# Ledger of designs, part 275: peptides against a protein of PDB entry 6IDX

Target 1, 380 residues: chain A of PDB entry 6IDX
Amino acid sequence: KELAKLSADVTFATEFINMDGIIVLTRLVESGTKLLSHYSEMLAFTLTAFLELMDHGIVSWDMVSITFIKQIAGYVSQPMVDVSILQRSLAILESMVLNSQSLYQKIAEEITVGQLISHLQVSNQEIQTYAIALINALFLKAPEDKRQDMANAFAQKHLRSIILNHVIRGNRPIKTEMAHQLYVLQVLTFNLLEERMMTKMDPNDQAQRDIIFELRRIAFDAESDPSNAPGSGTEKRKAMYTKDYKMLGFTNHINPAMDFTQTPPGMLALDNMLYLAKVHQDTYIRIVLENSSREDKHECPFGRSAIELTKMLCEILQVGELPNEGRNDYHPMFFTHDRAFEELFGICIQLLNKTWKEMRATAEDFNKVMQVVREQITRA

## One batch from the design tools (peptide; made by RFdiffusion4, then SolubleMPNN)

Design b2_p25_7_s1 (from b2_p25_7, 10 letters changed)
Fold by OpenDDE base, seed 1:
Structure b2_p25_7_s1 (fold): chain B 380 residues (1-380), chain A 25 residues (1-25)
Amino acid sequence: as target 1 above (380 residues)
Amino acid sequence: SSAEPAPVKNPAKPKPLPDMKPLKL
């Protein structure tokens, strides 16, 4: 107990480290010897002293043995561990993951996100915070393949549901530390969009062109009786599609694929358009047809607007940037929906279309409308 | 004595991002 208090002092820490004191603490954990009266209290103070000593940055985290890692991971994965031991063990694992890629690899073999989710199903907000912090550390340090797997896994849907029900909808106010960890989790999840944001459309890829054609089909053929199989020759079809791509508001209405060659937002804009068209079909059709039926210069170009809005949302959400210290702003919708970015896009494209109408905008006002929409999104 | 978690640097007040309540259009 007194060692744990003194370990916060840098002068004491320096002397204690020079005396191999950390090695003694690690060996106490490694021994696992439950033979002492008050073992749980002694272990909790040992882990506190270890953390406080390591926080001075004097000793490398790579000094810890595999036996030490297994003991700490054991305190997180085993049922009925003392809360004080669990809290410190979560914090130690977080620090190990953040400070060493070699320790990350070893820890990722010993613990699963599923085991950490059990520590969210508690009334203790501090345990919940450290459990999310460790999940965030594991997600941050994971290689790209494993990050995508973690995001797509049933574990991530379950994690969002548990966070929503046990943290956000909990009977306790969310503390700053928890709000920060929720922000970090949001940023790390939205950073998975970076690949799609930086993916250029290939104008020669037929599968990607078929997505643009599907956008046209959903907007204009949904009311067409299937009896009007267009028996008109390939040239009349190309001319018809050019008109439809103009009505969809693409900048390059001859070859809409060219609008998706700029990165950012690349293919991510097309993903958002397709999501809107499939999941919110009535909203998509309404937005397209309301503007395509206008003979006035006040048509809102959906395709151009959707691309620039996707880019704007990536900039606002800082897609591809690391989480900032001291940020605590998170979207509750991130925990209510699996495709929170695409749902945000669907809300914001309706706001853009409304703002365009209210401003009586023309194509010349496009940048001014986008600025107003940016201000509306960032002030709300 | 709960050792307070190391002071996370001064929390700039979170600007509430939009309450992504469905904008009542």
Scores: peptide ipSAE 0.005, ipTM 0.385, DockQ to the pose 0.020
Fold by OpenDDE base, seed 3:
Order: C-alpha cells, then sequence, then structure tokens
Structure b2_p25_7_s1 (fold): chain B 380 residues (1-380), chain A 25 residues (1-25)
C-alpha cells in the first residue's frame, strides 16, 4: 500500500527501479502464489505499484515476460476476479498495448474482445471505462486488415449494443473518462472511412460507372415498366442519360464519374449516395424528383450537394485524425446503427434540401447554403 | 481507502442530433 503510493513519486520510482524493484514485483505476479493471507489485497497493491512505476517511462514495457502477460490476461479472462485486480489488470494491458507492438501481438492472442464485452455488462463504470480503453488500444494498434475485420465482426455490433444499453442508456451519469473513451472509439471507427474518402473514382472503371447508372435507375426508372426500356438508338440513350445526370445535380453531366475524382471525399460520397438510394429509397427519390421537376432555377443539385456534404461531414468528424486528449464529445447515434455515418448523411442531406428551399437558393448561393448547413450541424 | 476520483469536469452535454428546430429567422 505504501509502495503503491510512493511509486507515484519520480524520485522514489527512480531509486526503486535502480534496486531492481520492478523485477521483484513482476516475479510476485508471475509466481501466482494464492497461498498468502490477503493475496487479493497484496496483488492489487503490487499491480498499482507496477503501473505507477512503469508510467514514469524509465523502464521499457518490453521487459515483461510472457508469463506475466498470461497472468494479467488471466485476471481479465477469468470469472470472479476481485474488482480491484480486474481494474488494474485492464489498465496494465492497455499500457502494454499502447507502448509496445510486440506486447500487442502477445496480448491479442491471449484475450478476445468478447471477454472484454463481459466487463461492460457490470454496474461498475470504472471497469467499463478500462474495458473500453483496452478495446480502443487494441483497435488503435491492430494492423489495417485486422481493424477492418474487428469493425465488421459480430463482436463490434454486439459491442455497440452493449455500450448503448449498459453505458449510454444506463441509470448512471457518464463520467468524463468514459465520455473520452466513447469519443476515442467513435474517432477510431470513423477513421475506417479514410480509405474510401481518399479513394479517387476511376472514370474508366465500368463497375464504378455502373453504381452511378444505378443511382439514375433508382431515381428515374423505378416506376418505368422494364418493357419501356428505350430501345431507341445509342445516341438518343446517351443524350437521355446526360439529361438524367443533370437532373441528379452532378457538375459533370456528361461524365458524372469526374465529380468523384476529388479527394476528399472521393468514393465515400458515392457510397453515401448509394446507401441513401438503396436503404432510404423513398427519401432519395423524393429529393431527386422534387429538384429535377423545377424550372425556376431554385433546383438543389443533389449530386454536387451530396459530394460537398460528405466532405463537410468528414471535416466535422475529423476523419483520418487521431483521437485528441481531453476531448469527450461522442454522439450516441453512432452506437445505434452499424452504418451511422451513412445514416447521418441521410439526415443531413434532407436538412440541406430543406435549407436550400427555405433560403430560395440558386446555384450561385451554393456556398452560402453549405455554410448555413455547417453551422446547423455543428450547433446540434 | 483508494484515491478520490478526479473532480468531475463538467460533463460536456452529448450534442443532441439536430432536432429540426424551426430556424427562427
Amino acid sequence: as target 1 above (380 residues)
Amino acid sequence: SSAEPAPVKNPAKPKPLPDMKPLKL
């Protein structure tokens, strides 16, 4: 107990480390000797002293043995561990993952996100906070392939549901530390959009062009009997599509693929448009047809608006940026849906279309409308 | 007798989704 308290002092820590004190503490954990009276209390103070000593950065985290890692992981994976040991074990695992890629690899073999989710179902918010912190550390340090797998896994859908039900909708106020970990998880989840945000459309890729054609089909052919597919010659069909792409509000009516060559938002804007068209088809058709039927120059250009809105949402959500210390601004909506970014886009594109009408905007007012919409989204 | 939790910095209110509050012009 006194050692754990004194270990927070850098002068004491330096002297104790110079006496091989950390090596003695690690050996006590490695021994697993449950035969001592007050073992749980002694272990909790040993783990506290170890963490406080290591936080001075005097000793490399790579000094720890695989036996030590297995013991700490065992305190997280085993049922009925003392809450004080569990909390410190989660914190030690977090620090090991953050400070060493070698330790990350070993820890990722010994623990699963499923085991950490079990610690979110408890009423102790400190245990919940350290469990999310360790999940965030594992997610941050994972290779890109494993990050995408983690995000797509049933475990992450379950994680969002558990966080929503046991943390966000819990009967307890969310502390600042938990709000920070929820912010970090949100930022790390949005950083998975960076690849698509930075992917340029290839105007020569037929599969990507077929997505733009599908947007046209959903907007204009959904009520047309497939028997009335205009069998008229290739030139009349090309001229028809140029008109349709103008009505969709693309900047390049001849080749809409050129509008997706700018990064950001690249292909992510097309993903959002396709999601809206497939998942919220009635909303998509309404927005497109309402603006395509206008002859008064007050038409809202959907395609241009969707691209610039996607870019704006990436800027507001800081997509591709690392989590900042001291931030705790998380959005509960991002835990309610798997495709929360695309759902946010679907809400914001309706807000944009409404704001455009209320302002009686023309194409010359586009940047003013976008600025008003930015203020509306950022004040929300 | 473990450490008092650090003073609760005012919880930043979760930004509510934009309720479509009518724009008061």
Scores: peptide ipSAE 0.000, ipTM 0.387, DockQ to the pose 0.016
Fold by OpenDDE base, seed 2:
Structure b2_p25_7_s1 (fold): chain B 380 residues (1-380), chain A 25 residues (1-25)
Amino acid sequence: as target 1 above (380 residues)
Amino acid sequence: SSAEPAPVKNPAKPKPLPDMKPLKL
């Protein structure tokens, strides 16, 4: 206990490390000797002293033995461990994952996200915090293939549900440390959108062009009398589509694919539009038709607005950025839905369309509307 | 010719997005 307290002092830590003190602490853990009447208390203080000593950055995390790693992982995977040992073991594993890619590989073999999710179902918020912190560390240090697998897995839906029910909707105030870990998990989840945000549309890709055509179809063909037989020549169709793409509010009415060649937001804007059109079809049609019927120059250009809004949301959510230690702001909505970004887009595009009307905006006011909408989103 | 000041397009008070309040801890 006194050692654990003194280990927070850098002068004491330096001298204790110089006396091979960390090696003695690691051997106490490695020995696994349950023979002492106060083993659990002694072990909890040993692990505390070990953490405090390692936090000075004097000793490399790679100094730890595989036996030590297995003992610590064993305390996290075993059902009957003292809460104090479990807490320190989660924190040690987090620090190991964050500080060493070689330790990450070993830890990722010894523990599963499913085992860590079990520690979220407890009434101890500190255990919950360190369990999310270790999940975040594993997610951050995972190779891209494994990150995508972690994101796509049933584990993510389950993780979000458990966080929502046992942490966010818990009967306890969320502490700053937990809020930070929820923020980190949110940022890491949105960083999976970076690929789509940086993907340029290929105007020659037929499948990508078919998505733009589907946006037009959903907006305009559902009301077109089927008696408009497709028999008007290819030029009349091109002229019709140019009109429809103008009514959709694309910047390039002739070739809307060109609006998605700029990155950011690239294809992510098209994904958001298609999601809105398919999942929230009534909202999509209402927004498009309400603006397409206006001859007063107060039409809100949906296509341009959706692209710039997608870019703005990526900037607000810091898509492609690492989590910031000073940030604790998380959105509960991101734990309620699998497609939370696209749902956010669907809410924000309605806010934009409303704000455009309330401002009696024209195309010249576009940037001013976007600034007002940004302030509305960031103050919400 | 007094250019009438363009009507200050008052930013409508943002309705807080319902479920999107960052929990200010």
Scores: peptide ipSAE 0.000, ipTM 0.347, DockQ to the pose 0.019
Fold by OpenDDE base, seed 5:
Structure b2_p25_7_s1 (fold): chain B 380 residues (1-380), chain A 25 residues (1-25)
Amino acid sequence: as target 1 above (380 residues)
Amino acid sequence: SSAEPAPVKNPAKPKPLPDMKPLKL
C-alpha cells in the first residue's frame, strides 16, 4: 500500500526502477501463489504499484514476460476474481495493448471481446470503463483484416446492446472517463465507414448503376400507372431517365454515377440513399416527390443534398480520424441501432429538407442551408 | 413617397428539430 502511493512520485519511481523494483513486482504476479494470507489485497497493491511505475514512461512495456501477460489475462477471463484485481488487470492490459504491438498480438490470443463484454454487465462503472477501454485499445491496434472480424455484426450488436442497457441507460451518472471511452468506441466504429467513404463509384459498373436506377424506380415507378409505358425507343428512355435524375436532384442528371466519383463521400452517400429508399421508403418518396413536383425554383436537390450531407456527417463524426484524448462527447443514438449512421442520415436529410423549405432556399442558397444544418446537427 | 427598402432576406435561423433531441447528452 505504501509502495503503491510512493510509486506515483517520479523521483521514487526512478530510484525504485534503478533497483530493479518493477522486475520484483512482475515476478510476484508471475508466481501466481494464491496460498498467502491477504494475497488478493497484496496483489491489488502490487498491480497498482506496477501501473503507477509504468505510467512514468521510464520502462518499456515490452519488458513484461509472456507469463505476466497470461496471469493478467487470466484475471480478466476467470469469473471469480476480486473486483480490485480485475480493474487493475483490465487497465494493465489496456496499457500493454496501447504501448506495444507485440503485446497486442499476445493479448489478442489470450482474451476475446466476448469475455470483455461480460464485464460490462456489472454495476461497477470503473470495471465497465476499463472493459470498454480495453475493447477500444484492441480495436485501435488491430490490423485492418482483424478490425473487420471485430466489427462482426453480431459482436457489435451485442456490444452496443450491452453498453446501451448497462451503461447509458444505467441508474448512475456517466463519469468523464466512461464518456471518453464511449466517444472512442463511437469514433472507432464510424472509422469502419472510411473504406466506403473513400470508394469511388465506377461509372461503368452496371451493378452500381442499377442501384441508382433502383432509387429512380422507388421514387417514380411506385405511383405510375403501367398503362403509360412510353414507346421502346432507347433515346426516349435515356431522355426520360435524364428527367428523373434531374428530379432526384443529381448534379450530373445525364450520368448520376459521376456524382459518386468524388471522395469523400464516394459510395457511402449511395449506401445512405439506398438505405433511406428501402428502409424508410415513405420518407424517401415524400422528400423526392415534394421537391420533384415543384415548378418554383425552391426545389431541394435530393441527390446533391444527400452527397453533401453524407460528407458533412463524415466530417462531424471524424470518419477516418483517430480518437482525441480530450473528447468525451458521444451520441446515445449510435448505440441504439445496427445502421446508426444511415439512421442519422435519414434524420438529418429530413432536417435539411425542412430547413430548405423554411429558408425558402434556391440552388444559390445551397451552401448557406448546409451551414445552418451543420449548426443544427452539432448543437443537437 | 418614401420607397420602403425591400426587406433583406435575413433567413431566420431555423429552430432545431424535436427529433434531434436524442443526440443531446
Scores: peptide ipSAE 0.000, ipTM 0.347, DockQ to the pose 0.015

Design b2_p25_7_s2 (from b2_p25_7, 11 letters changed)
Fold by OpenDDE base, seed 2:
Structure b2_p25_7_s2 (fold): chain B 380 residues (1-380), chain A 25 residues (1-25)
Amino acid sequence: as target 1 above (380 residues)
Amino acid sequence: ASAEPAPVKNPAKPRPLPDMKPLKL
């Protein structure tokens, strides 16, 4: 207990480390010797002293033995561990994962996200916070292939459900540290959109062109009597599509694919538009038709607006950026939906269309509308 | 094939240890 308290002092820590004191602490953990009458208490203070000593950054985390890692992982995986030992063990594993890629690899073999989810179902918010923090550390340090697997897995849906039900909707106030870990998890998950945000559309890719054509089809052909015979010559068809792409509010009415060659937001804007058109078809058709029927120059250019809104949402959500230590803001909707970004886009595009109408905006007011919408989104 | 340098993994700053409430023994 006294050692754990003194270990917070950098002068004491330096001298104690110089005396091989940290090696003695690691050996106490490695021994696993339950023969002491106060083993749990002694172990909890040993782990505290170890953490405080390691937090000074004097000793590399790579100094720890595989036996030590297995003992600490064992305390997280065992069903009957003292809460004090569990808390410190989660914190040690988090620090190991964050500070060493070699330790990450070993820990990722010894511990599953499923085992960590069990620690989210407890009434102790500190245990929940450390469990989410370790999940976030594992997610942050995972190779890209494993991050995508973590994101696509049933484990992530289950994790989000458990967080929603046991943390966010819990009968207790969320502490700052928990809010931070929820923010971190949100940022790390939205960073999976970076690939699509940085993917340029290939105007020659037929499959990508077919998505733009599908947006046109959903907006205009769903109400068109199939009796409009395909027999109008290829030029009349191209002229028709150019008109339709103008009504959709693309900047390049001749080749809308060119609007998606800018990164950011690249293909992510097209993904959002297609999601809106398929999942919220009535909302999509309404927005497009309300603006396509206007001859008053107050039409909201949907295609341009969707692209710039996608870019704005990526900027607001800091897509591709690392989590900031000072931020604690998270969106509960992120934990309620699998496609939370596309749902956020669907809400924000309606807000944009409403704001455009209320402002009586023209194409010249576009940037002013986008600024007002940005302020509305960032205050929500 | 020049392997593009893996994005410089900013060393994840260890979160400040939440004030480990002294174990109320």
Scores: peptide ipSAE 0.036, ipTM 0.504, DockQ to the pose 0.046
Fold by OpenDDE base, seed 3:
Structure b2_p25_7_s2 (fold): chain B 380 residues (1-380), chain A 25 residues (1-25)
Amino acid sequence: as target 1 above (380 residues)
Amino acid sequence: ASAEPAPVKNPAKPRPLPDMKPLKL
């Protein structure tokens, strides 16, 4: 107990480390000797002293043995009655993952996200916080191939459901540290959108052009009797599509693919438009047709608005940025839906369309409308 | 002018271990 308290002092820590004291603490954990009276209390103080000593950065985290890692992982993966050991073990694993890629690899073999989810179902918010923290550390340090797998896994869907039900909708106020970990998890998940945000559309890729054509089809052919399939000559068809792309509000109504060559938001804007058109078809058709039927210069250009809104949402959500210390702003909606970014886009595009109407905007007012919408989104 | 590499802010600020409420023995 006194050692754990004194280990927070850098002068004491330096002298104790110079005496190989940290090696003695690691060996005590490695031995696993449950035979001592007060073993749990002694172990809890040993783990505290170890963590406080390591936090001084005097000793490399790579000094720890595989046996030590297995013991600490064992305290997290096995049903333990001692909450104090579990909490310190989660904190040690978090620090190991954050400080060493070698330790990350070893820890990722010994523990599963499923085991960490079990620690979210408890009433102890400190345990919940350290469990989310370790999940965030594992997510941050995962190789790019494994990050997408972690995000798509049933474990992530289950994780979001457990966080929603046991943390966010829990009968307890969320502490600042838990709010920070929820923010970090949100940022790390939205950073998976960076690839699509930075992907330029290829105007020559037929498969990507077929997505734009599908947006036109959903908007204008959904009520068209298949007998009115435009059997008119190829030139009349091309002229019709150019009119349709103008009514969809693309800047380049001749070749809408050119509007998606700017990064950000690149292909992510097209993904959002396609999601809206397929999942919220009635909302999509309504927004497009309300503006396509206008001849009063008050038409809201849907395609241009969707692209600039996607870019704005990426800027607001800081997509591609690392989580900032001291931020605690998380959106509960992120935990309610798998496609939370696209759902946010679907809400915000309706807000934009409403704001455009209320302002009686024209194409000249576009930037002013976008600024008002930005202020509305950032105040919500 | 040797630009000392900006200290990598170790983003792991040690979360203060919650004050161990004395185990009521």
Scores: peptide ipSAE 0.033, ipTM 0.497, DockQ to the pose 0.024
Fold by OpenDDE base, seed 1:
Structure b2_p25_7_s2 (fold): chain B 380 residues (1-380), chain A 25 residues (1-25)
Amino acid sequence: as target 1 above (380 residues)
Amino acid sequence: ASAEPAPVKNPAKPRPLPDMKPLKL
């Protein structure tokens, strides 16, 4: 207990480390010797002293043994561990994962996100915070392939549901530390969009062109009676599609694929448009037809607007950036839906279309509308 | 009264910068 207090002092820590004191603490954990009176209290103070000493950055985290890692991981994975030991064990694992890629690899073999979800189903917000912090550390340090797997897994849907129900909708105010961990988890989740944001459309890829054609089909053929015989010649169809791509508000209405060759937002804009068209079909058709039926210069170019909005949302959400220290701005919506970015896009494109109408905007006002929409999104 | 052990400040946790309000969508 007194060692744990003194370990916060850098002068004491330096001298204690010079005496191999950390090695003694690690050996106490490694021994697992439950035979001592007040073992749980002694272990909790040992883990506190170890953390406070390591926090000075004097000793490398790589000094710890595999036996030590297994004991600490055991305190997180085993049921019925003392809350004081659990909290410190989560904090040690977080620090290990953050400070060493070698320790990350070893820890990722010993623990799963599924085991950490059990520590979110508690009333103790400090335990919940350390559990999310460890999940965030594992997510941050994971190789890209494993991050994608973590994102696509049932574990992520379950994790979001548990966070929503037990943290966000909890009967307790969210503390700044928890808000920061929710922000970090959000940023790390949106960084998975970076690949699609940086993917250029290939104008020669037929499968990608078929997505643009599907956007046209959903907007304009949903009301067309199937009685229009397939016999209109290929040239009339190409001319018809050029008109329809103009009505969709693409900048390159002859070859809309060219609008998706700029990165950012690349293919991510097309993904958002397709999601809107399939999941919110009535909203999509309404936005397109309300602007395509205008003979006035006040048409909102949907295709151009969707691309620039996707880029703007990536900039606002800092897609591809590492989580900043001290930020705690998170959106609860990102825990309510699996496709939360695409749902945000669907809300914001309606806001853009509304703002365009209210401003009586023309194509010359496009940048002004985007600025107003940015201010509206960033103030929400 | 068992003094709850002081919350171990993970030093890799950034110092709390001021409350940015969660965006209420």
Scores: peptide ipSAE 0.021, ipTM 0.468, DockQ to the pose 0.021
Fold by OpenDDE base, seed 4:
Structure b2_p25_7_s2 (fold): chain B 380 residues (1-380), chain A 25 residues (1-25)
Amino acid sequence: as target 1 above (380 residues)
Amino acid sequence: ASAEPAPVKNPAKPRPLPDMKPLKL
């Protein structure tokens, strides 16, 4: 207990570390020797002293043995561990993951997100906070392939559901630290969109062009009786598509693929449009047809609007930015849906279309409409 | 004047351990 308290002092820590004192603490943990009266209390103080000593940054986290890592991971994975030991073990694992990529690899082999989710089901908010923080650390330090797998995993749906039900909808106020960890998880989840946001469309990629063609098909061929004979010459068909792409509100009516060559938002805008068109087809068709039938210059250009809205949402959500330690703002909506970004896009594109109508906007007012929509989204 | 990039606060700073409430034995 005195050691744990004194370990917060940098002068004491320096002397104690110079005396190999930290190695003695690690060996006490590694031994796993439950033979002492008050072992759990002694271990809790040992883990505290170890953390406080390591927090001075005098010793590299890479000094810890695999036996130590396994022992700490064991305290997180075992259901009957004292809460005081569990809390410190979660904090140690978090610090290990954050401070060392080599320790991240070893820890990621010893613990699963599923095991950490079990610690979210408890009434202790401190344990929940440390469990989310360790999940966030693992997610932050994961290579991109593993981050995507973590996000797509059934574990993430379960994680979102557990956070929503046991943390966000809990009968207790969310503390600042928990709010920060929820913010961090949100930011890390949206950073998975960065690749798509920075991916330029290749105008020569037929598969990508087929997506744009599918947007046209969903908007305009859903009403066309299949009776129109295949015999209309290739030129009339190209001229028809140029008209359709104009009605879709693309900037480049001849080659809409060119509108997706700008990064940000690149292909992410096309993903959002395709999601809207497939999942909310009625909303998509309504938005497109309400504007495509107007000859009054008050047409809301869907394609252009969707691209600029996607870019705006990426800016608002800080896609590609690291979590800021000073922030604790999180949106509960992002824990309610698997495709929360695309659903947010679907809400915001309707808001944009409404705002455009209310303002009686023309193509010249586009930037003003976008500014008003930004203010509406950021105040919601 | 080259705006120095704002120091990326090292997200690796450990959270302060909550004060060890005395274990009620």
Scores: peptide ipSAE 0.031, ipTM 0.523, DockQ to the pose 0.029; fails the geometry check

